# Designs tried in a protein design run: peptides against a protein of PDB entry 3ZN8. Part 73

Target 1, 125 residues: chain A of PDB entry 3ZN8
Amino acid sequence: LEEYDKIQKKMEDVMEGKGKLTLRDVYAQIIALRKMGPLSKVLQHIPGLGIMLPTPSEDQLKIGEEKIRRWLAALNSMTYKELENPNIIDKSRMRRIAEGSGLEVEEVRELLEWYNNMNRLLKMV

## One batch from the design tools (peptide; made by RFdiffusion4, then SolubleMPNN)

Design b2_p21_3_s2 (from b2_p21_3, 11 letters changed)
Fold by OpenDDE base, seed 3:
Structure b2_p21_3_s2 (fold): chain B 125 residues (1-125), chain A 21 residues (1-21)
Amino acid sequence: as target 1 above (125 residues)
Amino acid sequence: DEERRRALLELILEFEKKELE
């Protein structure tokens, strides 16, 4: 819970334009979410978030969990410089990360695309 | 603020949903 609160504060700072979201922040969040379980379950315990969130099917949860495990393998294969500045990851770096994590280069590209989309959305709010 | 916390949680949920798609 303490780690999760630190991640939330960091994300709030990024949304306020006081910080930069990095892949290190993403890694920390994935680890925290895995410890807490699906965020949908966490949100069900927050009064006033009366948004009936569609619960994913058990099969969708398993697919998502496997994708998260693959992304963690990719993140664990990155250098500190890459985690802090994902924009330096070129084709050569993507190939190295893929080989080191046992993933396809496309899966590493998808992670980077997801990060870029998240970072854009956080800056718009 | 509660509104900022809600907005952050909604954003995270949107990403989790997209990851499961």
Scores: peptide ipSAE 0.060, ipTM 0.573, DockQ to the pose 0.316
Fold by OpenDDE base, seed 5:
Structure b2_p21_3_s2 (fold): chain B 125 residues (1-125), chain A 21 residues (1-21)
Amino acid sequence: as target 1 above (125 residues)
Amino acid sequence: DEERRRALLELILEFEKKELE
């Protein structure tokens, strides 16, 4: 229960732009999005957004889902310390994560670069 | 809210499983 409250509060803080985004937060968001289904379908239910957003093809959705599954495998191969403080992930850690998840090191790097970009954007808001 | 709550609970359970492994 205590862990639940901490995670919930942190997610709220991140969504409000008051907190630091971590890979644990990314993991929680990915799981939440998977429960809701494809983001495009969720956004289509919002009046006005469905008209402005291109509807991805079924094949594009499958490609996106596969990429998300790979990122989840990488996240599942990270330590708690890495998830909470992703900036400690060096080349040695990336290689270990890649090997543990059955991914290429480049795929792990892409996830980290995406995270870094998101975290930069959140600091600008 | 309920979907987010379920996602958070699943995350916690997954972390607990990892801690036990």
Scores: peptide ipSAE 0.031, ipTM 0.512, DockQ to the pose 0.042; fails the geometry check
Fold by OpenDDE base, seed 1:
Structure b2_p21_3_s2 (fold): chain B 125 residues (1-125), chain A 21 residues (1-21)
Amino acid sequence: as target 1 above (125 residues)
Amino acid sequence: DEERRRALLELILEFEKKELE
C-alpha cells in the first residue's frame, strides 16, 4: 500500500498538466498493480467495493492476470513514440507489435480500444 | 513537457527494475 501511494502520487505529478493519459501511464499503472498483488486484494482495500464486488473466483483472477501479462508484452514491443502518442499506431505498427509480443493483432487492437475508451471517460470527468 | 516525459520514463524504469529484483 505504501509503495502504491508513492507510485500514484508520482504518476499524478507527471500527469498533472498533460491532460492526456498515454500508454506509458498505462504501463506504470499495470506495474504498480502487479506489485500490489491480486487486483482482488487492491479492490478489497477500497471502502464499499469490497462489499459490493463478489470476490472473483480464483479462475477469474488467473484470466485477468493472463490478460495483463499479454498487454504488458504488447506495451514492451511499442516504441517510445507509440507509447507517448498511441494515435500514431496504424495497421502496420499494430502488426509489428503483435508479432513482437507473440499476440494476435486483435489483442493489440483490444488494448488500444480499451485505452481510447479510458481516455474518453477521463475527459468526461 | 520534456521534463515530465523524463520523469515518467524514470518512474517506469525504476519500477521495472524493482520487479526484476
Scores: peptide ipSAE 0.030, ipTM 0.505, DockQ to the pose 0.045
Fold by OpenDDE base, seed 2:
Structure b2_p21_3_s2 (fold): chain B 125 residues (1-125), chain A 21 residues (1-21)
Amino acid sequence: as target 1 above (125 residues)
Amino acid sequence: DEERRRALLELILEFEKKELE
């Protein structure tokens, strides 16, 4: 219960632009969103986003879901230390993660670049 | 809310396991 409250508070802080986003936090959010159903349905429940986001085609939804599945495979292949401190992931670690997840190194790099961009945006707010 | 709570509890258990490994 105490660990639950800590993780919940951390997620709230990250959504408010407070604290440091980790890949553990990303994993938790992806799992939570997947349990709510297709990403399109989740986005429709967010006030203001339903008007701003064009309804993606069925093919675009499938591509997005497959990308999320691939990212989850990569995240599952990371150590706890890597998930908490993604900046330690060097080329050797990226290769290990890629091999362990059945992905190309480029896909692991894309995930890390996305994370770095999100973390930069959160620091600017 | 309940599904989100269950997802978070599952995540805690998975990460506790990874921390012990």
Scores: peptide ipSAE 0.020, ipTM 0.509, DockQ to the pose 0.040

Design b2_p21_3_s3 (from b2_p21_3, 11 letters changed)
Fold by OpenDDE base, seed 1:
Structure b2_p21_3_s3 (fold): chain B 125 residues (1-125), chain A 21 residues (1-21)
Amino acid sequence: as target 1 above (125 residues)
Amino acid sequence: DEEKRRALLELINEFERKELK
């Protein structure tokens, strides 16, 4: 819990300094969360998730970990400019990222859609 | 705690060193 709060505070400081969430920030957060231990333990410490979400089956946790691993591969294939300004990622860039990460273009598109949705939610708060 | 904190800072610094890409 204390580790999570420290990471969250640092993420907030990074987001405040840039005025927006970037994929660089997302990458940093994912790496930090993975270093905390099994995703199951991390999710249990998120207020509201442990109460409202049925404890994901062990299989659902594994699927989530695999998805995060695939997204990390995509993020590792991005340039700094793309990580800082994901809106510049066109079809050609998505294809390059997919090829470089061993993903389908649709998986890269899904990551970008998730990012865009997250940014919309954060602007409402 | 401190190791994880350091790792996050190192990651941030790695991205800053890659700003030219």
Scores: peptide ipSAE 0.018, ipTM 0.462, DockQ to the pose 0.039
Fold by OpenDDE base, seed 4:
Structure b2_p21_3_s3 (fold): chain B 125 residues (1-125), chain A 21 residues (1-21)
Amino acid sequence: as target 1 above (125 residues)
Amino acid sequence: DEEKRRALLELINEFERKELK
């Protein structure tokens, strides 16, 4: 219960832009999104938003799902310290993560770049 | 709410296993 409450609070803080985003938070979001389905499908059920949001093609949804699956494999190959402090991930750690997840090093780098960009945006708010 | 709860429980379980490593 205590760990559940900590994660909930952390997710709320991140969603409100009040907390430091970690790869642990990213993992939680990815898992939650996979269970809910594509955000576009969820938002289409909200009255008035479905007309404002372009519906992604089925092919775009499949590409996005595969990318998320690959990112989950990378996250599963990270240590707790790396998930909490992604900035410690150097080239050697990236290679280990890539090898452990069956990904290219470039794909691990892309995930980290996405995280860094998102974390930068949240700090500006 | 139930799907979010299950997602968080799965997350906790994954991180507990990683804290032990």
Scores: peptide ipSAE 0.018, ipTM 0.496, DockQ to the pose 0.041
Fold by OpenDDE base, seed 2:
Structure b2_p21_3_s3 (fold): chain B 125 residues (1-125), chain A 21 residues (1-21)
Amino acid sequence: as target 1 above (125 residues)
Amino acid sequence: DEEKRRALLELINEFERKELK
């Protein structure tokens, strides 16, 4: 219960632009979103977003779901230290993660680039 | 809310297992 409250508070802080987003936080968010169903359905329940977001085609939803599955495989192949401090992931670590997840190194790089971009945006807010 | 709670508990358990490795 105490660990649950700590992670919930950390997620709230990250959503408020407080603290450092980690890949552990990203993993938790992905798992929570997958349990809620397709992201399009989740976004339709947010007032004002259902009008602003075009409904993705079924093919776009499938592509997005497959990408998320591949990213989860990569995250599952990371060590705790890598998840908490993604900046330590060098080329050797990226290769190990790719081999362990059955992904190309380029896909692991894409995940890390996405994380870095999100972390930059959060620091600007 | 209960599904989110279960998801978060599963996540905690997975990370605790990885921290012990």
Scores: peptide ipSAE 0.017, ipTM 0.487, DockQ to the pose 0.039
Fold by OpenDDE base, seed 3:
Structure b2_p21_3_s3 (fold): chain B 125 residues (1-125), chain A 21 residues (1-21)
Amino acid sequence: as target 1 above (125 residues)
Amino acid sequence: DEEKRRALLELINEFERKELK
């Protein structure tokens, strides 16, 4: 129960733009989104948003879902230290993560670049 | 709310297993 409350509070803090975003927080968000189903279905239940947001094509949804599955495989292949401090991931660690997840090293690099960009944006708010 | 709670519990259980290694 105490660990549950700590993780819930951390998710709330990250959603409020408070604290340090980690890859652990990213993993938690991806898992939560997958359990809620397609974000498009969630947004369609909000009055007015379903009319203003272009529905992505079925092909774009499938591509996005496959990319998320690949990122989960990469995150599952990371150590706890790497998830908490992604900046320690060097070329050797990226190669190990890629081999362990069945991904190309470039796909792991893209995930880290996305994380770095997101973390920069959150520090500006 | 229950689905979010289950997702969070599964995440906790997965990270606890990784911390023990």
Scores: peptide ipSAE 0.017, ipTM 0.480, DockQ to the pose 0.039

Design b2_p21_3_s4 (from b2_p21_3, 12 letters changed)
Fold by OpenDDE base, seed 1:
Structure b2_p21_3_s4 (fold): chain B 125 residues (1-125), chain A 21 residues (1-21)
Amino acid sequence: as target 1 above (125 residues)
Amino acid sequence: DEERRRALLRLILEFELKELK
Protein backbone atom coordinates (compact mmCIF):
# COMPACT_ATOMS: atom_id res chain seq x y z
CA LEU B 1 0.00 0.00 0.00
CA GLU B 2 2.76 2.50 0.88
CA GLU B 3 4.66 1.80 -2.35
CA TYR B 4 1.42 2.18 -4.32
CA ASP B 5 0.78 5.61 -2.75
CA LYS B 6 4.33 6.72 -3.66
CA ILE B 7 3.76 5.63 -7.27
CA GLN B 8 0.40 7.44 -7.41
CA LYS B 9 1.95 10.64 -6.05
CA LYS B 10 4.77 10.45 -8.59
CA MET B 11 2.27 9.88 -11.41
CA GLU B 12 0.37 12.96 -10.19
CA ASP B 13 3.62 15.00 -10.21
CA VAL B 14 4.28 13.88 -13.82
CA MET B 15 0.69 14.78 -14.81
CA GLU B 16 1.12 18.25 -13.29
CA GLY B 17 4.27 18.70 -15.43
CA LYS B 18 6.42 18.79 -12.24
CA GLY B 19 8.42 15.74 -13.34
CA LYS B 20 9.39 13.34 -16.10
CA LEU B 21 8.64 9.63 -15.86
CA THR B 22 12.01 7.82 -15.79
CA LEU B 23 13.01 4.16 -15.97
CA ARG B 24 13.82 4.44 -12.26
CA ASP B 25 10.13 5.20 -11.75
CA VAL B 26 9.20 2.24 -13.96
CA TYR B 27 11.51 0.02 -11.88
CA ALA B 28 9.92 1.18 -8.61
CA GLN B 29 6.44 0.59 -10.08
CA ILE B 30 7.28 -2.93 -11.28
CA ILE B 31 8.69 -3.84 -7.84
CA ALA B 32 5.58 -2.45 -6.13
CA LEU B 33 3.22 -4.33 -8.49
CA ARG B 34 5.11 -7.60 -7.84
CA LYS B 35 4.73 -7.10 -4.08
CA MET B 36 0.99 -6.44 -4.45
CA GLY B 37 0.46 -9.67 -6.43
CA PRO B 38 -1.74 -10.12 -9.52
CA LEU B 39 -2.60 -6.92 -11.39
CA SER B 40 -6.29 -7.83 -10.92
CA LYS B 41 -5.87 -7.03 -7.19
CA VAL B 42 -4.28 -3.66 -8.05
CA LEU B 43 -7.19 -2.88 -10.38
CA GLN B 44 -9.73 -3.61 -7.61
CA HIS B 45 -8.18 -0.77 -5.59
CA ILE B 46 -8.70 1.79 -8.40
CA PRO B 47 -12.06 3.60 -8.03
CA GLY B 48 -14.09 3.90 -11.24
CA LEU B 49 -12.33 1.30 -13.38
CA GLY B 50 -15.66 -0.58 -13.00
CA ILE B 51 -14.43 -3.35 -15.27
CA MET B 52 -14.46 -6.71 -13.60
CA LEU B 53 -11.43 -7.70 -15.61
CA PRO B 54 -11.57 -11.46 -15.85
CA THR B 55 -8.86 -12.89 -13.64
CA PRO B 56 -6.09 -13.70 -16.10
CA SER B 57 -5.54 -17.41 -16.55
CA GLU B 58 -2.66 -18.95 -14.60
CA ASP B 59 -0.76 -19.19 -17.92
CA GLN B 60 -1.23 -15.45 -18.65
CA LEU B 61 0.04 -14.64 -15.13
CA LYS B 62 3.16 -16.79 -15.76
CA ILE B 63 3.84 -15.10 -19.13
CA GLY B 64 3.42 -11.72 -17.45
CA GLU B 65 5.77 -12.64 -14.60
CA GLU B 66 8.43 -13.79 -17.08
CA LYS B 67 8.21 -10.54 -19.12
CA ILE B 68 8.52 -8.53 -15.87
CA ARG B 69 11.57 -10.61 -14.80
CA ARG B 70 13.23 -9.97 -18.19
CA TRP B 71 12.56 -6.21 -17.98
CA LEU B 72 13.90 -6.12 -14.40
CA ALA B 73 17.09 -7.81 -15.61
CA ALA B 74 17.47 -5.09 -18.27
CA LEU B 75 16.78 -2.31 -15.73
CA ASN B 76 19.31 -3.83 -13.29
CA SER B 77 21.93 -3.70 -16.08
CA MET B 78 21.40 0.05 -16.65
CA THR B 79 23.50 2.81 -15.10
CA TYR B 80 21.93 5.41 -12.83
CA LYS B 81 22.33 7.99 -15.63
CA GLU B 82 20.49 5.72 -18.08
CA LEU B 83 17.65 5.06 -15.61
CA GLU B 84 17.22 8.82 -15.00
CA ASN B 85 17.69 9.80 -18.68
CA PRO B 86 16.68 6.87 -20.93
CA ASN B 87 17.05 9.08 -24.02
CA ILE B 88 20.89 8.73 -23.72
CA ILE B 89 20.62 4.99 -24.44
CA ASP B 90 22.18 4.60 -27.87
CA LYS B 91 22.78 1.37 -29.83
CA SER B 92 26.06 0.71 -27.96
CA ARG B 93 24.43 1.14 -24.54
CA MET B 94 21.45 -0.98 -25.63
CA ARG B 95 23.80 -3.80 -26.70
CA ARG B 96 25.71 -3.61 -23.38
CA ILE B 97 22.43 -3.76 -21.44
CA ALA B 98 21.26 -6.76 -23.49
CA GLU B 99 24.58 -8.61 -22.97
CA GLY B 100 24.61 -7.78 -19.24
CA SER B 101 21.01 -8.98 -18.74
CA GLY B 102 21.14 -12.08 -20.97
CA LEU B 103 18.46 -10.59 -23.26
CA GLU B 104 18.19 -10.01 -26.97
CA VAL B 105 18.84 -6.42 -28.10
CA GLU B 106 15.28 -6.43 -29.47
CA GLU B 107 13.83 -7.06 -25.97
CA VAL B 108 15.74 -4.05 -24.61
CA ARG B 109 14.45 -2.03 -27.58
CA GLU B 110 10.87 -3.14 -26.79
CA LEU B 111 11.25 -1.93 -23.18
CA LEU B 112 12.54 1.46 -24.38
CA GLU B 113 9.79 1.71 -26.99
CA TRP B 114 7.17 0.91 -24.33
CA TYR B 115 8.70 3.61 -22.08
CA ASN B 116 8.70 6.17 -24.92
CA ASN B 117 5.08 5.37 -25.83
CA MET B 118 4.05 5.66 -22.18
CA ASN B 119 5.83 9.01 -21.83
CA ARG B 120 4.10 10.31 -24.99
CA LEU B 121 0.68 9.26 -23.67
CA LEU B 122 1.41 10.93 -20.31
CA LYS B 123 2.07 14.22 -22.15
CA MET B 124 -1.24 13.97 -24.05
CA VAL B 125 -3.34 13.64 -20.88
CA ASP A 1 -7.55 16.16 -11.69
CA GLU A 2 -9.27 12.96 -10.53
CA GLU A 3 -10.51 12.08 -14.05
CA ARG A 4 -7.00 12.70 -15.44
CA ARG A 5 -5.55 10.54 -12.64
CA ARG A 6 -8.00 7.73 -13.52
CA ALA A 7 -7.28 8.08 -17.25
CA LEU A 8 -3.52 7.89 -16.57
CA LEU A 9 -3.88 4.83 -14.36
CA ARG A 10 -6.03 3.18 -17.04
CA LEU A 11 -3.44 3.94 -19.73
CA ILE A 12 -0.55 2.53 -17.68
CA LEU A 13 -2.51 -0.56 -16.75
CA GLU A 14 -3.75 -1.07 -20.30
CA PHE A 15 -0.18 -0.92 -21.64
CA GLU A 16 1.09 -3.24 -18.93
CA LEU A 17 -1.78 -5.66 -19.68
CA LYS A 18 -1.07 -5.51 -23.44
CA GLU A 19 2.60 -6.33 -22.87
CA LEU A 20 1.62 -9.16 -20.50
CA LYS A 21 -0.57 -10.74 -23.24
Scores: peptide ipSAE 0.060, ipTM 0.571, DockQ to the pose 0.350
Fold by OpenDDE base, seed 5:
Structure b2_p21_3_s4 (fold): chain B 125 residues (1-125), chain A 21 residues (1-21)
Amino acid sequence: as target 1 above (125 residues)
Amino acid sequence: DEERRRALLRLILEFELKELK
């Protein structure tokens, strides 16, 4: 709960224009999800919300866990400057991160594309 | 505040759902 409150506060600050989403924030969220589980599962126990929330199948959760594990390997291979400013990650940096994490360059690119899409959504709210 | 809270919850859920995909 304490780590979740920090993430919620960070998201509030971003929505207020007081901050930006970074890959460090993504890393913190992944760690929180692994400790507490998805907020969607918590909200499913609230009467009236469980019917409206998608229940991922056990197979979807396993696929998601493997993807999260791969993204954590990529994040652990990034420098502090890259985590705080992902927009500096060029093709040379992506290749280094991929080699250091045992991933394909395409998987590192997918993570960065996902991050860029999330950061665009944050700017629209 | 309530509309903003709903937008925040949607954003958090969307973030988590993308991680689980």
Scores: peptide ipSAE 0.047, ipTM 0.563, DockQ to the pose 0.256; fails the geometry check
Fold by OpenDDE base, seed 4:
Structure b2_p21_3_s4 (fold): chain B 125 residues (1-125), chain A 21 residues (1-21)
Amino acid sequence: as target 1 above (125 residues)
Amino acid sequence: DEERRRALLRLILEFELKELK
């Protein structure tokens, strides 16, 4: 819970324009989500919300868990400078990260695209 | 208020993770 509160405060600071979301923040958030389980399980304990939220099928949870494991492998293959400033990741760095993580270059590209989209959304709210 | 904001940020993150399927 304490780790999650630190990550959320950081995401709030980014939404308020007081900070930047990094891949280090993403890594910390993924670890926190794995410890707490999916938000759908947490929200099911709130009276009245369990009726409105489609529970992910067990298969959708397994696919999501595999994707998270692959992204953690990519993040573990990044340098500290790349985690703090993902915009420095060129084609050469992306290939090194893919080779070091046992992923396709396209999967590393997908993670970076997701990060860029997330960072744009958090600045619009 | 903090718990609702917490839930919202987590929901956004999980939604984007699902769109990448």
Scores: peptide ipSAE 0.058, ipTM 0.578, DockQ to the pose 0.266; fails the geometry check
Fold by OpenDDE base, seed 3:
Structure b2_p21_3_s4 (fold): chain B 125 residues (1-125), chain A 21 residues (1-21)
Amino acid sequence: as target 1 above (125 residues)
Amino acid sequence: DEERRRALLRLILEFELKELK
């Protein structure tokens, strides 16, 4: 719970334009989600969200959990400078991260694309 | 603010659901 509250506050600060979302923030979020379970389950306990959240199938949950494990391996293979400033990750860095994590270069690219999309959406709100 | 908290949680959920598909 304490780790989740820190992540939530950091994300609120980013949405208010008071901060920058980094891959370190993403790493912390993934760890918190693994401890608490799917955010969909957490949201079901919040009164007044009123949104019929689609429950993923058991197979979709397993696929998502495997994707999260792969992303953690990639993040663990990044340098501190890369985690703080993902925009410095060029083709050579992506290849090194992929080799160090046992992933395809495309999977590392997908993680970076996801991060870029997240960071854009958080700046629009 | 509760509205900002709900908006943030919706964004995070939207991304998680996208990765689960």
Scores: peptide ipSAE 0.056, ipTM 0.561, DockQ to the pose 0.317

Design b2_p21_4_s1 (from b2_p21_4, 11 letters changed)
Fold by OpenDDE base, seed 1:
Structure b2_p21_4_s1 (fold): chain B 125 residues (1-125), chain A 21 residues (1-21)
Amino acid sequence: as target 1 above (125 residues)
Amino acid sequence: EEEKRRRALLELIRQFEEKEL
């Protein structure tokens, strides 16, 4: 719970313009979510939210979990400089990360695109 | 193929060294 509260506060600070979301923050968030279990299960314990949110099928949860595991492998293959400043990740760095994680370069690109989209959304709120 | 594998291995070693520094 304490790790999750630190991540929420970091996301709030980024939304307020008091910082930048990094891939290190993303890594910490993924680890915290894995410790708490699927967010859908956590939200199901909140009265009223479990009725309003469609429960993902077990198959969709498994696909999502596998994608998160692959992204963790990519994040573990990044240097600290890359985690703090993902914008330095060029084609050569993407290839190294992909080879180091057993992923396709396209999957590393997808993670970086997701991060960039998330960071844009947080700045618009 | 061998030279590609050698470059990949050297790039991985460098990655670990950059984390320990």
Scores: peptide ipSAE 0.101, ipTM 0.605, DockQ to the pose 0.018
Fold by OpenDDE base, seed 3:
Structure b2_p21_4_s1 (fold): chain B 125 residues (1-125), chain A 21 residues (1-21)
Amino acid sequence: as target 1 above (125 residues)
Amino acid sequence: EEEKRRRALLELIRQFEEKEL
């Protein structure tokens, strides 16, 4: 619970323009969500959301969990400087991260693209 | 390709050493 409250406060600070979302924040969020169990169970405990969200198929849940595990492997292969400032990740760094995590370079690129899109959305709110 | 892998490994080691300092 304490780790979740820190992540929520950090997300609020970023939305208010008082902070920067980093890949370290993304890592902490993924770990907190995994400790709370399947996101589907967490969403079922929110009154009104359980009626409006289509329950993902068991296969879609497995695909999503595998994708998160692959992203954690990539994040664990990053340096502190890369986690704090993802914009420094060039083609050479991206290849090193892919090789160190057992991923394709395209999967590391997808993670960075997702991060960039999320960080843009949070700055527009 | 071996020289490129060697350079990537040396750069990785350097970045970890900078983390322990």
Scores: peptide ipSAE 0.091, ipTM 0.589, DockQ to the pose 0.017
Fold by OpenDDE base, seed 5:
Structure b2_p21_4_s1 (fold): chain B 125 residues (1-125), chain A 21 residues (1-21)
Amino acid sequence: as target 1 above (125 residues)
Amino acid sequence: EEEKRRRALLELIRQFEEKEL
């Protein structure tokens, strides 16, 4: 819970324009979510919400878990400078990260695109 | 292929050096 509160505060600071979401923040969030489990499972324990939220199929959960595992491998293959400033990740860095993670360059590109989209959304709120 | 392997190795070394700095 304390790790989650720290991540939430960081997201609030980014929304207020006081900071930037980094891939380090994303890494911390993924780890926190893995410890807590899917938010959908937490919400399913709330009376009345579990009926309104579609339970993801077991196959969708497995696909999501595999994607998260691949993204964690990519994040673990990044340098501290890359985690703090993902915008420095060029084609050479992206290839290194992919090779170090056992991923395709396209999967690393997808992670970076997701990060860029998330960081844009947080700045528009 | 040999040049590709050499470039991959040099980039890996650079990754470690950049983590130590």
Scores: peptide ipSAE 0.096, ipTM 0.605, DockQ to the pose 0.017
Fold by OpenDDE base, seed 2:
Structure b2_p21_4_s1 (fold): chain B 125 residues (1-125), chain A 21 residues (1-21)
Amino acid sequence: as target 1 above (125 residues)
Amino acid sequence: EEEKRRRALLELIRQFEEKEL
C-alpha cells in the first residue's frame, strides 16, 4: 500500500509538470500491481462490478502475465542510468538488454515505445 | 560469430560495472 501511494504521488507530480516518469517508476508500478494480484480478481469482489467487466479469458490473463514477466526481465537488465534516462537507450544498449534478458530486440523496442507513449499521455493531462 | 560473442560479453561486463558503481 505504501509503495502504491508513492507511485500515485509520482504520477500526480509528473502530470503537474513537477517531474518525469522513468522506467524505474514503471518497474515499481509493475511490482506494486503484481503484489495486489490481477485487478480483475480485486474488482470481482466488488458487488455489481463483476457483471460489467468482461472477465478476460484465462488465456488472455496468462498472455498478459508472460508479457509483464518479459518486461521485468528487460528492466532488470537495464543500468540505473538507463532506468532514469530511457532516452539514452540506443541500438547497442537495446541489443545488450535483449541478450541479457533472453528477449528479441523488437520486444525491448516495444517496451520503450510503450513507455514513450505513456509519458506523452501523462504530459497532455 | 566469435567477434559478435566478444562484443556481447564486453557489453555485459560494462553493464555489470555500471550497476556496481
Scores: peptide ipSAE 0.088, ipTM 0.588, DockQ to the pose 0.017

Design b2_p21_4_s3 (from b2_p21_4, 10 letters changed)
Fold by OpenDDE base, seed 2:
Structure b2_p21_4_s3 (fold): chain B 125 residues (1-125), chain A 21 residues (1-21)
Amino acid sequence: as target 1 above (125 residues)
Amino acid sequence: EEEERRRALLQLILEFRLKEL
């Protein structure tokens, strides 16, 4: 619960334009979300979300956990400067991150594309 | 509006977690 409130406050600050979402913020959120467990448990704490998301199958949970582990490996292979300013990550940096994390370059690109999409969404609100 | 910000925050959390599945 305390970690949830910290994440919510940080996201509110970003939504108010008081901050920029960085990959360091994403890293902290992924770690906190892993401690909270399945999305269904998190949603039980949100008043007014009467949308019972179908409980993901055990296989879907395993796939999601593996994807998170892969993204954490990529994030752990980034420099502080890259985590704070992901826009500096060029093809050479993506290859280095992929090699250092044991991932394909496409998986690092997918993470960066996801981050860019989140930042676009935050600017539209 | 505070309610729009709350909806967008919830959407961002949901999109984050749904992309993990």
Scores: peptide ipSAE 0.040, ipTM 0.555, DockQ to the pose 0.343
Fold by OpenDDE base, seed 5:
Structure b2_p21_4_s3 (fold): chain B 125 residues (1-125), chain A 21 residues (1-21)
Amino acid sequence: as target 1 above (125 residues)
Amino acid sequence: EEEERRRALLQLILEFRLKEL
């Protein structure tokens, strides 16, 4: 709950234009997800939602956990400056991050594209 | 409106969590 409240407050600050979403915020959210469990499990505790939400199959949960693990490896291979300002990550930085994390450059690119899409969504609100 | 901002915040949190799964 405490980690969720910190993330909610950060999202409020971003919505008010007092901050930006960074890869550090993504890292914090991933850690919170691992502690609280999948959002589906959290939503199952809300009366009436647990009946309407399909429980992800055990296989879907494993695929999601593997993707999260890979993204954490990439994030752990980034510098503080890159985490705070992901827009500085060029092809050379992506290659270094990929090599340091044991990932393909394409997987690092996918993470950055996801982050860029989230930032676009934030600008529409 | 404060209500629209609250709805947008909840949507962003949901989208952020769902894309991590």
Scores: peptide ipSAE 0.037, ipTM 0.555, DockQ to the pose 0.228
Fold by OpenDDE base, seed 1:
Structure b2_p21_4_s3 (fold): chain B 125 residues (1-125), chain A 21 residues (1-21)
Amino acid sequence: as target 1 above (125 residues)
Amino acid sequence: EEEERRRALLQLILEFRLKEL
């Protein structure tokens, strides 16, 4: 619950233009979401979404956990400067991050694309 | 609006988790 409230406040601050979402913030959120467990548990804390979301199958949870582990490996291979300013990550940095994390360059690109889409969405609200 | 902020936060969480599947 406390970790969820911290994530919510951080997202509110970003939506209000009080801050920029960074990959450091993404890292903290991923860790918090892993501790909270399935999305169904996260959504149960949102008033008015008392929709019994079907519990993800065990296989869907495992797929999600593996993707999270891969993204955490990429994030752990980034410099502090890259985590705070993801827009400096060029093709050379992306390749270094991929090599350092044991990922394909395309998987690192997917993470950065996800981050960029997320940051655009937050600016539109 | 508080409801729009909540919907946006939900969308962010959903997009995060849907891309994990």
Scores: peptide ipSAE 0.040, ipTM 0.559, DockQ to the pose 0.366
Fold by OpenDDE base, seed 3:
Structure b2_p21_4_s3 (fold): chain B 125 residues (1-125), chain A 21 residues (1-21)
Amino acid sequence: as target 1 above (125 residues)
Amino acid sequence: EEEERRRALLQLILEFRLKEL
């Protein structure tokens, strides 16, 4: 509950333009979501959405869960400075993060690209 | 506008959570 309230407050601050989305915020959200369970299980309790959303196959759920575990490993291998300012992550830092997390450099790049796209969308609104 | 920011953040959360599927 306390982690959820911190995430909500941070989200309100970002909505008000008082904050930037960081990889620390991404980490906190992933942890909160894992505690709440799959989004499909949350959305199925909303009247009308459970009928309209295709239930992902068990294999798709396993693939998504594995991707999240891999992203958490990458985030856990980042320094506090990198989590707060992901734009400082150069090729050398990206390689170190990949080696420390047991990931391919490309998977770390995909996480950073995803974050950059999300941060651009938030700045446009 | 505050409503557009709210919609974009809800969309961000949804996109984040939809990538967990």
Scores: peptide ipSAE 0.030, ipTM 0.547, DockQ to the pose 0.329

